# Designs tried in a protein design run: peptides against a protein of PDB entry 4Y8H. Part 22

Target 1, 196 residues: chain A of PDB entry 4Y8H
Amino acid sequence: TSIMAVTFKDGVILGADSRTTTGAYIANRVTDKLTRVHDKIWCCRSGSAADTQAIADIVQYHLELYTSQYGTPSTETAASVFKELCYENKDNLTAGIIVAGYDDKNKGEVYTIPLGGSVHKLPYAIAGSGSTFIYGYCDKNFRENMSKEETVDFIKHSLSQAIKWDGSSGGVIRMVVLTAAGVERLIFYPDEYEQL

## One batch from the design tools (peptide; made by RFdiffusion4, then SolubleMPNN)

Design b1_p12_2_s3 (from b1_p12_2, 5 letters changed)
Fold by OpenDDE base, seed 4:
Structure b1_p12_2_s3 (fold): chain B 196 residues (1-196), chain A 12 residues (1-12)
Amino acid sequence: as target 1 above (196 residues)
Amino acid sequence: MSFGGVPPFYGK
């Protein structure tokens, strides 16, 4: 898996490859690792497909309850719910999650939650087995307050590089763009990103 | 099914 989320001028973009594996076998070529937990709060999932789906479902439930009582939750609140679930169940879960969201007050935000259940707020985050191959590239090429187009290109290039080296990554590149204007889903196919 | 390995470090 190769996943990332990047804050930019107008919000945040999540990105993911789409390969699911079982051992050495490719079980699914077009998996959706970008999961909605609230209107403009999404997550990238790495680790156990079942575990991360269960966590995301529970978070979505909690955020719905929160919304009914207090209004739209912040991205930080969502990250906190993820953190608690991952920490409390760390012995029974394999989950690496990036939480990203947009709201008018905080704009785009990214929180990464590794296996131990800690939480880290960052301008951008990368995770999954493929992320190890692109730390250098991302560090050199990330800039704060990029345009939407620049950010899409940054994510596309980054994930393309991760996919090149990580056997557990591949398929299509999916993105979700979160801004004041709403939610936009993007998809890029190998014929395009492999040429980068 | 797995979404690949999870490395110990994240972010920049």
Scores: peptide ipSAE 0.073, ipTM 0.726, DockQ to the pose 0.797
Fold by OpenDDE base, seed 5:
Structure b1_p12_2_s3 (fold): chain B 196 residues (1-196), chain A 12 residues (1-12)
Amino acid sequence: as target 1 above (196 residues)
Amino acid sequence: MSFGGVPPFYGK
């Protein structure tokens, strides 16, 4: 898996490859690892497909309850719910999650939650087995307050490099753009990103 | 089924 989320001028963009594996076997080439937990709060999932889906479902439920009582939750609140679930179940859980969201007050935010269940707020985050290959590239090329187009390009190039070297990553590159204007889904195919 | 391996640490 190769996943990332990047804050930019107008909000945040999540990106993911789409390969699911069972051992050395590619079980699914077009998996959706970008999961909605609220209107403009999404997550990237790595690790166990079942574990991360269960966590996301529980978070979505909690955020729905929160909304009914208090109004729209912040991205930080969502990250806190993820953190609690991941930490409490860390001994029986294989999950690496990036939480990203947009609201008018805080704009785009990114929180990374690694296997141990800690939470870290960052301007951008990368995770999954493929992330090992792109730390250097991302550090060199990330900039604060990029345009939407620059950010899409940054994510596309980053994930392309990760997929190139990580056998557990591949398929299509999916993105979700979260801004004041709403939610936009993007998809890029190997014929395009392999040429980068 | 799994979504890849555990990511490494990045010190930022």
Scores: peptide ipSAE 0.073, ipTM 0.706, DockQ to the pose 0.699
Fold by OpenDDE base, seed 1:
Structure b1_p12_2_s3 (fold): chain B 196 residues (1-196), chain A 12 residues (1-12)
Amino acid sequence: as target 1 above (196 residues)
Amino acid sequence: MSFGGVPPFYGK
């Protein structure tokens, strides 16, 4: 898996590859690892597909309850729910999750929750087995307050490199753009990103 | 099924 989330001038963009594996077998080439937990709060999932899906479902449920009582939750609130679930279940959980969201007050925010259930707020985050190959590239090329187009290109190039080296990553590159204007889903196919 | 490994995070 190769996943990332990047804050930018107008909000935040999540990106992910789409390969799911079982051992050496590619079980699914077009898995959606970008999961909605609220209108403009999404997450990237790595690790156990089943575990992370269960966690995301629970978070979505909690945020729905929160919304009914208090209104739209902040991204920080969502990250806190993820943290509690991941930390309390860390002995029986294989999950690496990046939480990203947009609201008018806080703009785009990214929280990464690696194994162990710690939480870290960052301007951008990368995770998954493919992330090990792109630390240097991301550090060199990330800039704060990029445009949407610059951020899409940054994510596309980053994930392309991760996929190139990581056998557990591949398929399509999916992105979700979260801004004041709404939610936009993007998809890029191998014929395009492999040429980068 | 697995979404690959879960190495440490990175962010600038």
Scores: peptide ipSAE 0.067, ipTM 0.723, DockQ to the pose 0.926
Fold by OpenDDE base, seed 3:
Structure b1_p12_2_s3 (fold): chain B 196 residues (1-196), chain A 12 residues (1-12)
Amino acid sequence: as target 1 above (196 residues)
Amino acid sequence: MSFGGVPPFYGK
């Protein structure tokens, strides 16, 4: 898996590859690892498909309850719920999650929750087995307050490089853009990003 | 099934 989320001038963009494996077998080439937990709060999932889906489902439920009682939750609140679940169940979970969201007060925010259930707020985050190959590239090329187009390009190039080297990553690159204007889904195919 | 690695160094 190769996943990332990047804050930019208008909000935040999440990105992911789409390969799911069972052992050495590719079970699904077009998996959606970008999961909605609230209107403008989403997550990237790595690790166990079942574990991370269960966590995301629980978070979504909690955020629905939260909304009914207190109004729209912040991205930080969502990250806290993820953290609690990942930390309390760390002995039985294989989960690495990036939480990203947009609201008018805080704009785009990114929280990474690695194995173990710690939480870290960052301008951008990368995770998954493919992320190890692109730390240097991302550090060199990330800039704060990029445009949407610059950010899409940054994510596309980053994930393309990760997929190139990580056998556990592949398929399409999916993105979700979260801004004041709403939610937008993007998809890029191998014939496009392999040429970068 | 798995989404291939949780943190960078954990494989699948």
Scores: peptide ipSAE 0.049, ipTM 0.705, DockQ to the pose 0.367; fails the geometry check

Design b1_p12_2_s4 (from b1_p12_2, 4 letters changed)
Fold by OpenDDE base, seed 5:
Structure b1_p12_2_s4 (fold): chain B 196 residues (1-196), chain A 12 residues (1-12)
Amino acid sequence: as target 1 above (196 residues)
Amino acid sequence: PSLGGVPEFHGK
């Protein structure tokens, strides 16, 4: 898996590959690792498919309850719910989560939750088995307050490089763009990104 | 099935 979320001028973009594996075999080439937990709060998932799906489902439920009582939750609130679940169940979970969201007050925000259930707020985050190959590239190329197009390009190039080297990454590159204008879903295929 | 490994966090 190669996943990332990047804050930019107008909000935040999440990106992910789509490969699912069982042992040494590719089980699914088009898995969706970008999961909605609220209108403009999404997450990237790595680790156990079952564990991360269960966590995301519970978070979505909690955020629905929150909304009914208090109004739209912040991205930080969502990250806190993820943290509680990941930390309290850390002995039974294999989960790496990136939480990203947009609201008018805080704009785009990214929170990464690695194994163990700690939470870290960052301008951008990368995770999954492919992330180890692109720390250098991302550090060199990330800039704050990029345009949408620059950010899409940055994510596409980053994940392309991760996929080149990580046997557990591949398939299509999916992105979700969260801004004041709404939610936009993007998809890029190997014929395009393998040439980068 | 697995969504890939979860490597150590490096702060980035």
Scores: peptide ipSAE 0.289, ipTM 0.852, DockQ to the pose 0.752; fails the geometry check
Fold by OpenDDE base, seed 1:
Structure b1_p12_2_s4 (fold): chain B 196 residues (1-196), chain A 12 residues (1-12)
Amino acid sequence: as target 1 above (196 residues)
Amino acid sequence: PSLGGVPEFHGK
């Protein structure tokens, strides 16, 4: 898995590959690793498919309850719910989660929750097995307050490099753009990103 | 099925 979320001028973009594996074997080339937990709060998932889906489902439930009682939750609130679940179940959980969201007050925000259930707010985050190959690239090429197009290109190039080296990553690159204007879903196929 | 490995956190 190669996943990332990047804050930019107008909000935040989440990106993910789509490969699913069983051990060393490719089980599925098309997997949704970008999961909605609220209208403009999404997450990237790595680790156990079952574990991370269960966590995301629970978070979505909690945020729905929150919304009915208090209105739209902040991205920080969502990250806190993820943290509680990941920390409380850390001994029986294989999950790496990136939480990203947009609201008018806080703009785009990214929170990464690695193994153990800690939470870290960052201008951008990368995770999954493929992320180990692109720390240097991302650090060199990330800039704050990029345009949408620059950010899409940054994510596309980053994930392309991760996929190149990580056998557990591949398939399509999916992105979700969260801004004041709404939610936009993007998809890029190997024929395009392999040539970068 | 697995969504790949979960490396240690390196600050990013």
Scores: peptide ipSAE 0.271, ipTM 0.846, DockQ to the pose 0.718; fails the geometry check
Fold by OpenDDE base, seed 3:
Structure b1_p12_2_s4 (fold): chain B 196 residues (1-196), chain A 12 residues (1-12)
Amino acid sequence: as target 1 above (196 residues)
Amino acid sequence: PSLGGVPEFHGK
């Protein structure tokens, strides 16, 4: 898996590859690792497919309940719910999650939750087995307050590099753009990103 | 199935 989320001038963009494996085999080439937990709060998932799906489902339920009682939750609130679940169940979970969201007050925000269930707020985050190959590239090329187009290109190039070196990453690159204007899904295929 | 490995966090 190669996943990332990047804050930019108008919000935040999440990105992910789509490969799923079981043992030494590729089980699914087009898995969607970008999961909605609220209208403009999404997550990137790595680790166990079942574990992270269960976590995301529980978070989505909690945020729906929260909304009914208190109004739209902040991205920080969503991250705290993820943290609670990941930390309290860390002995039985294989989960690495990036939480990203947009609201008018806080704009785009990114929270990474690695193994163990800690939470870290960052301008951008990378995770998954492929992330180890692109720390240098991302550090060199990330800039704050990029345009949408610059951010899409940054994510596309980053994930392309991760996929090149990580056998557990591949398939399509999916993105979700969260801004004041709404939610936008993007998809990029190997024939496009492999030549970057 | 697995979505892939979960590496150590390095602050990035």
Scores: peptide ipSAE 0.300, ipTM 0.855, DockQ to the pose 0.750; fails the geometry check
Fold by OpenDDE base, seed 4:
Structure b1_p12_2_s4 (fold): chain B 196 residues (1-196), chain A 12 residues (1-12)
Amino acid sequence: as target 1 above (196 residues)
Amino acid sequence: PSLGGVPEFHGK
């Protein structure tokens, strides 16, 4: 897996590859690792497909309940729910989660939750097995307050490099753009990103 | 099924 989320001028963009593996076998080439937990709060998933799906489902439930009682939750609230679940279940859980969301008050925010269930707020985050190959590239090329187009390109190039070297990454690159204007899903295919 | 490994956290 290669996943990332990047804050930018108008909000935040999540990105992910789409490969799922069972052992050395590629089980699914088009997995959606970008998962909605609220209208403008999404997550990137790495680790166990089942574990992370279950966690996301539970978070979605909690945020729905929260909304019914208190109104729209903040991204920080969502991250705290993820953190609690990941920390409390760390002994039987393989999950790396990036939480990203947008609201008018806080704009785009990114929280990364690695193994163990700690939580870290960052301007951008990368995770998954492919992330090890792109720390240098991302550090060199990330800038705060990029445009949407610059951010899409940054993510596309980053994930392309990760996919190139990580056997557990591949397929399509999916993105979700969260801004005041709404939610936009993007998809980029190997014929395009392999050329980068 | 696995979405892939989860490496150590390095921040950025």
Scores: peptide ipSAE 0.311, ipTM 0.855, DockQ to the pose 0.757; fails the geometry check

Design b1_p12_4_s1 (from b1_p12_4, 5 letters changed)
Fold by OpenDDE base, seed 1:
Structure b1_p12_4_s1 (fold): chain B 196 residues (1-196), chain A 12 residues (1-12)
Amino acid sequence: as target 1 above (196 residues)
Amino acid sequence: PTYGSVPEFHGK
């Protein structure tokens, strides 16, 4: 898995590969690792597919309940719900989550929740087995307040590099763009990103 | 740190 979320001038973009492996073979080439938990709050999932799906479902339910009572939750609120679930169950689950969202007050925000269930707010986050190959690239090329186009290119190049070296990453590159204008889903195929 | 990361995950 190679996943990341990047804040930019207009909001935040989540990106992910789509390969799922079980044992020594590719189980699914088109897994959706970008999961909606609220209109403009999404997450990137790594680790156990079952565990992370269950966690995301619980968070989605919690945020729906929150919305019905208090209005739209903040990204920080969503991250706190993820944190509670991941930390309290850390001995019985394998989950690495990146939470990303947009709202008018806080703009784009990214929270990374690694295996232990801690929470870290960052301008961008990378995770998954493929992330080990792109620490240097991301550190060198990330800039704050990039344009949408620059951010898409940054994510596309980053994940392309991760996929090149990580056998557990591959398939299509999916992105979700969260801004004041709404939600946009992007997809890039190997024929394009392999040439980068 | 200027960017976030998580440990390497097996299978994904």
Scores: peptide ipSAE 0.025, ipTM 0.635, DockQ to the pose 0.081; fails the geometry check
Fold by OpenDDE base, seed 4:
Structure b1_p12_4_s1 (fold): chain B 196 residues (1-196), chain A 12 residues (1-12)
Amino acid sequence: as target 1 above (196 residues)
Amino acid sequence: PTYGSVPEFHGK
């Protein structure tokens, strides 16, 4: 798995590869690791598919309840719910989650929740087995307040490199763009990103 | 700065 989320001038973009593996087998070539928990709050999932799906479902439920009582939750609130679940159940979970969201007050925000259930707010985050190959690239190429196009290219190049070296990553690159304008899903295929 | 952690995404 190779996942990341990047804040930029207009909001935040989440990105993920789409390969699911079970042992030596590629179980799914087009997995969707980008999961909605609220209109403009999404997450990237790594680790156990079942665990992360369950966590995301619970968070989505909590945020729906929150919305009904208090209005739209902040990304920080969403991250805190993820943290609580991951930390309290860390002995039974294999989950690494990046939470990303947009709102008018806080703009784009990224919170990474690694194994163990800590939470870290960052301008951008990378995770998954493929992330080990792109720490250097991301450090060199990330800039704050990039344009949408620059950010898409940054994520595309980053994940392309991760996929190139990580056998557990591959397939399509999925992105979700969260801005004031709304939510946009993007998809990029190997024929394009392998040439980068 | 960046952060990363857990192993591969896999189904059960």
Scores: peptide ipSAE 0.038, ipTM 0.675, DockQ to the pose 0.079
Fold by OpenDDE base, seed 5:
Structure b1_p12_4_s1 (fold): chain B 196 residues (1-196), chain A 12 residues (1-12)
Amino acid sequence: as target 1 above (196 residues)
Amino acid sequence: PTYGSVPEFHGK
């Protein structure tokens, strides 16, 4: 898995590869690792598919309940719910989650929750087995307040490099763009990103 | 400042 989320001028973009493996076999080529928990709060999932899906479902439920009582939750609130679930169950979970969201007050925000259930707010985050190959590239090329186009290109190039070296990553590159204007899903295929 | 987050682990 190779996943990331990047804050930019107008909000935040989540990105992910789409490969699922079981041992040495590719079980699914087009997995969707970008999961909605609220209109403009999404997450990237790494680790156990079952564990992360269960966590995301529970978070989505909590945020729906929150909305009915208090209005739209902040990204920080969503990250807190993820954190509680991951921390309380850390001995039985294999989950690395990146939470990203947009609201008018806080703009785009990214929270990473690695194994163990700690939470870290960052301008951008990378995770998954493929992330180890792109720490250097991301550190060199990330800039704050990029345009949408610059951010899409940054994520595309980053994940392309991760996929190149990580056998557990591949397939298509999926992105979700969260801004004041709404939610946009993007998809990029190997014939395009392998040429980068 | 630090931007990277999660160390490598193998999983789906």
Scores: peptide ipSAE 0.034, ipTM 0.662, DockQ to the pose 0.082
Fold by OpenDDE base, seed 2:
Structure b1_p12_4_s1 (fold): chain B 196 residues (1-196), chain A 12 residues (1-12)
Amino acid sequence: as target 1 above (196 residues)
Amino acid sequence: PTYGSVPEFHGK
């Protein structure tokens, strides 16, 4: 898996590859690792598919309940719910989660929750087995307050590099753009990103 | 400004 989320001038973009593996076997070539937990709060999932799906379902439920009582939750609130679940169940979970969201007050925010259930707020985050290969590239090329187009290109190039080296990553590159204007899903295919 | 986990697990 190769996943990332990047804040930019108008919000945040999440990105992910689409390969699911079972040992050395590629079980699914078109997995959707970008998961909605609220209108403009999404997450990237790595680790156990079952574990991360269960966590995301629980978070979505809690955020719906929160909304009915208190109004729209912040991205920080969503990250806190993820953290509680991951930390308190860390002995029985294999999950690496990146939480990203947009709201008018805080704009785009990214929270990474690695194995163990700690939480870290960052301008951008990368995770998954493919992330090892792109720390240097991302550090060199990330800039704060990029445009939407610059951010899409940054994520596309980053994940393309990760996929080149990580056997557990591949397929299509999916993105979700969260801004004041709404939610946009993007998809890029190997014929395009392999040439980058 | 970068962070992440690099686990190798089946399923992702």
Scores: peptide ipSAE 0.038, ipTM 0.673, DockQ to the pose 0.094

Design b1_p12_4_s2 (from b1_p12_4, 4 letters changed)
Fold by OpenDDE base, seed 1:
Structure b1_p12_4_s2 (fold): chain B 196 residues (1-196), chain A 12 residues (1-12)
Amino acid sequence: as target 1 above (196 residues)
Amino acid sequence: PTYGSVPPFHGK
């Protein structure tokens, strides 16, 4: 898996590859690792597909309940719910999650929750088995307050490199753009990103 | 050091 989320001037963009592996075998080449937990709060999932799906489902439920009582939750609130689940169950689950969201008050925010259940707020986050290959590239090329187009290109190039080197990553590159204007899904295919 | 790097996760 190669996943990332990047804050930019207008909000945040999540990105992910789409390969699921079981051992040495590709189990699914078009997995959607970008999961909605609220209108403009999404997550990137790594680790156990079943575990992370269960966690995301629980978070989604909590946020729906929260919304019905208090209104739209903040991204920090969502990250807190993820943290509680991941930390308290860390002995019985394998989950690495990046939480990203947009709201008018806080703009785009990214919280990474690695294996173990700690939480870290960052301008951008990368995770998954492919992330080790792009530490340097991302550090060199990330800039704060990029445009949408610059951010899409940054994510596309980053994940392309991760996929190139990580056998557990591949398929399509999916992105979700979260801004005041709404939610936008993007998809890029190997014929395009492999040429970068 | 990079802003957002986390240790790679095992599995997918």
Scores: peptide ipSAE 0.027, ipTM 0.643, DockQ to the pose 0.097; fails the geometry check
Fold by OpenDDE base, seed 3:
Structure b1_p12_4_s2 (fold): chain B 196 residues (1-196), chain A 12 residues (1-12)
Amino acid sequence: as target 1 above (196 residues)
Amino acid sequence: PTYGSVPPFHGK
């Protein structure tokens, strides 16, 4: 798995490859690892597909309850719910999750929750088995307040490099763009990103 | 839940 989320001038973009594995086999080549937990709060998932999907479902439910009582939750609140679930279940849980969201007050925000259930707020985050290959690239090429187009290109190039070296990553590159204008889903196929 | 795993750092 190769996943990332990047804050930019107008909000935040989440990105992910689409490969799911079972042992030595590729179980699904087009998995959607980008999951909605609120209108403009999404997450990237790595680890057990069942575990991370269950966590995301629980978070989505909690945020619905939160909204009914207090209004739209912040991205930080969503990250806190993820943290609690990941930390309390860490002994029986394989989950690495990046939470990203947009609101008018805080703009785009990214929170990474690695194994163990700690939470870290960052301008951008990378995770998954493929992320180990692109720390250097991302550090060199990330910039604050990029345009949408620059950020899409940054994510596309980053994940392309991760997929190139990580046998557990592959398939399509999916993105979700969260801004004041709304939610936009993007998809890029191997014939395009392998040429980068 | 979908079948399989989305590999994290430790490869699962």
Scores: peptide ipSAE 0.028, ipTM 0.650, DockQ to the pose 0.184
Fold by OpenDDE base, seed 4:
Structure b1_p12_4_s2 (fold): chain B 196 residues (1-196), chain A 12 residues (1-12)
Amino acid sequence: as target 1 above (196 residues)
Amino acid sequence: PTYGSVPPFHGK
């Protein structure tokens, strides 16, 4: 898996490859690792498919409850719910999650939650087995307050590089763009990103 | 099925 989320001028973009593996076998070539937990709060999932799906479902429920009582939750609130679940159940879960969201007050925000259930707020985050191959590239190329187009290109290039080297990553590159304007899903196919 | 390794250096 190669996943990332990047804050930019107008919000945040999540990105992910689409390969699911079972041992040495590719079980699914077009997995959707970008999961909605609220209108403009999404997550990238790494680790156990079942575990991360369960966690995301629980978070979605909590955020719906929160919304009914208090209004739209912040991205930080969502991250805290993820954190508590991952920390309290760390002995029974294999989950690495990046939480990203947009709201008018805080704009785009990214929180990474690795194994163990710690939480880290960052301008951008990368995770998954493929992320190790792109720390250098991302560090050199990330800039704050990029345009949407620049950010899409940054994520596309980053994940393309991760996929090149990580056998557990591949398929399509999915993105979700979260801004004041709404939610936009993007998809890029190997014929395009392999040329980068 | 898994979504790769959770930490960057965990087994794939």
Scores: peptide ipSAE 0.113, ipTM 0.727, DockQ to the pose 0.352
Fold by OpenDDE base, seed 2:
Order: C-alpha cells, then structure tokens, then sequence
Structure b1_p12_4_s2 (fold): chain B 196 residues (1-196), chain A 12 residues (1-12)
C-alpha cells in the first residue's frame, strides 16, 4: 500500500494506490482505500483490510452520533476517535490510518495514526509499505499552500514512484479532494502515471 | 517534524 494526504491552499487531498495483497498474491487490483467517515472527513487505510474497515465503520458511526448532538465534528475530533480505537486495541490490530478533513475554521488538516495508535498532526503524511521509497522525493517536492493542480501532480508523482518500487502497491491512483466547494473523487490509470 | 511524515511500521 501507498497512501498519503496533503494540505494545500484550498483544503486537503487524499491519495492511495488500489492493490490488495495476501502474501505474494494480488487479491484485489482496484481496492478503494479512501474511506468517508463524514462529509468532509476521510481517511486513507493501510494494513489489515478487515481491521481498517471495521475501524472506519465505527468512526463513521460515532461521528454521525456526534453530529446529531453537537453539530459537525472537527477533523481533530475524528482523529481522536481513530486514535482511541487503534490505541486501545493495538494488540489485536494491524492498522495504519491517515485522517484528513476540511472545515471553514481549520481549513485542511492531516493526522497520521501509525501502528500503535499514536496521533501526529502534519502538513502532509505518507504511509504504507510504499512510503519507504518516497520520503526523499516528498521532502524535496512538498510545498505549503500549493494549488489544487500542483497538489494533484505532487501526489500523482509521489505515488507513482512508490508503486514503481513497492510490490505491494499498484493498480490505479485514487484521490479525494476536500475543499469549501465540496468533495471530488479522481482516478488515474497506469498508462498515465507509469510514464511520469 | 516540520514537513516530514511518520515512518510506517506495517506492510501492505
């Protein structure tokens, strides 16, 4: 898996490859690792598919309850729910989660929750087995307050490099753009990103 | 970290 989330001038963009593996076997070529937990709060999932799906379902449920009682939750609140689940169940979970969201007050925010259940707020985050190969590239090329187009290009190039080197990453590149204007899903195919 | 990422400790 190769996943990332990047804040930019208008919000945040999540990105992910789509390969699911079981050992050396490619079980699913078009997995959707970008998961909605609230209107403009999404997550990237790495690790156990079953574990991360269960966690995301529980978070979505909690955020729905929160909304009915208190109004729209912040991205930080969503991250805290993820953190509690991952930390309290760390002995039974294999999960790496990146939480990203947009609201008018805080704009785009990214929280990474690695194995163990710690939480870290960052301008951008990368995770998954493929992320090992792109720390240098991302550090060199990330800039704060990029445009939407610049951010899409940054994520596309980053994940393309991760996929090139990581046998557990591949398929299509999916993105979700979260801004004041709404939610937009993007998809890019190997014929395009392999040539970058 | 200012702009970095947290190293992953999991596969896939």
Amino acid sequence: as target 1 above (196 residues)
Amino acid sequence: PTYGSVPPFHGK
Scores: peptide ipSAE 0.028, ipTM 0.642, DockQ to the pose 0.089; fails the geometry check

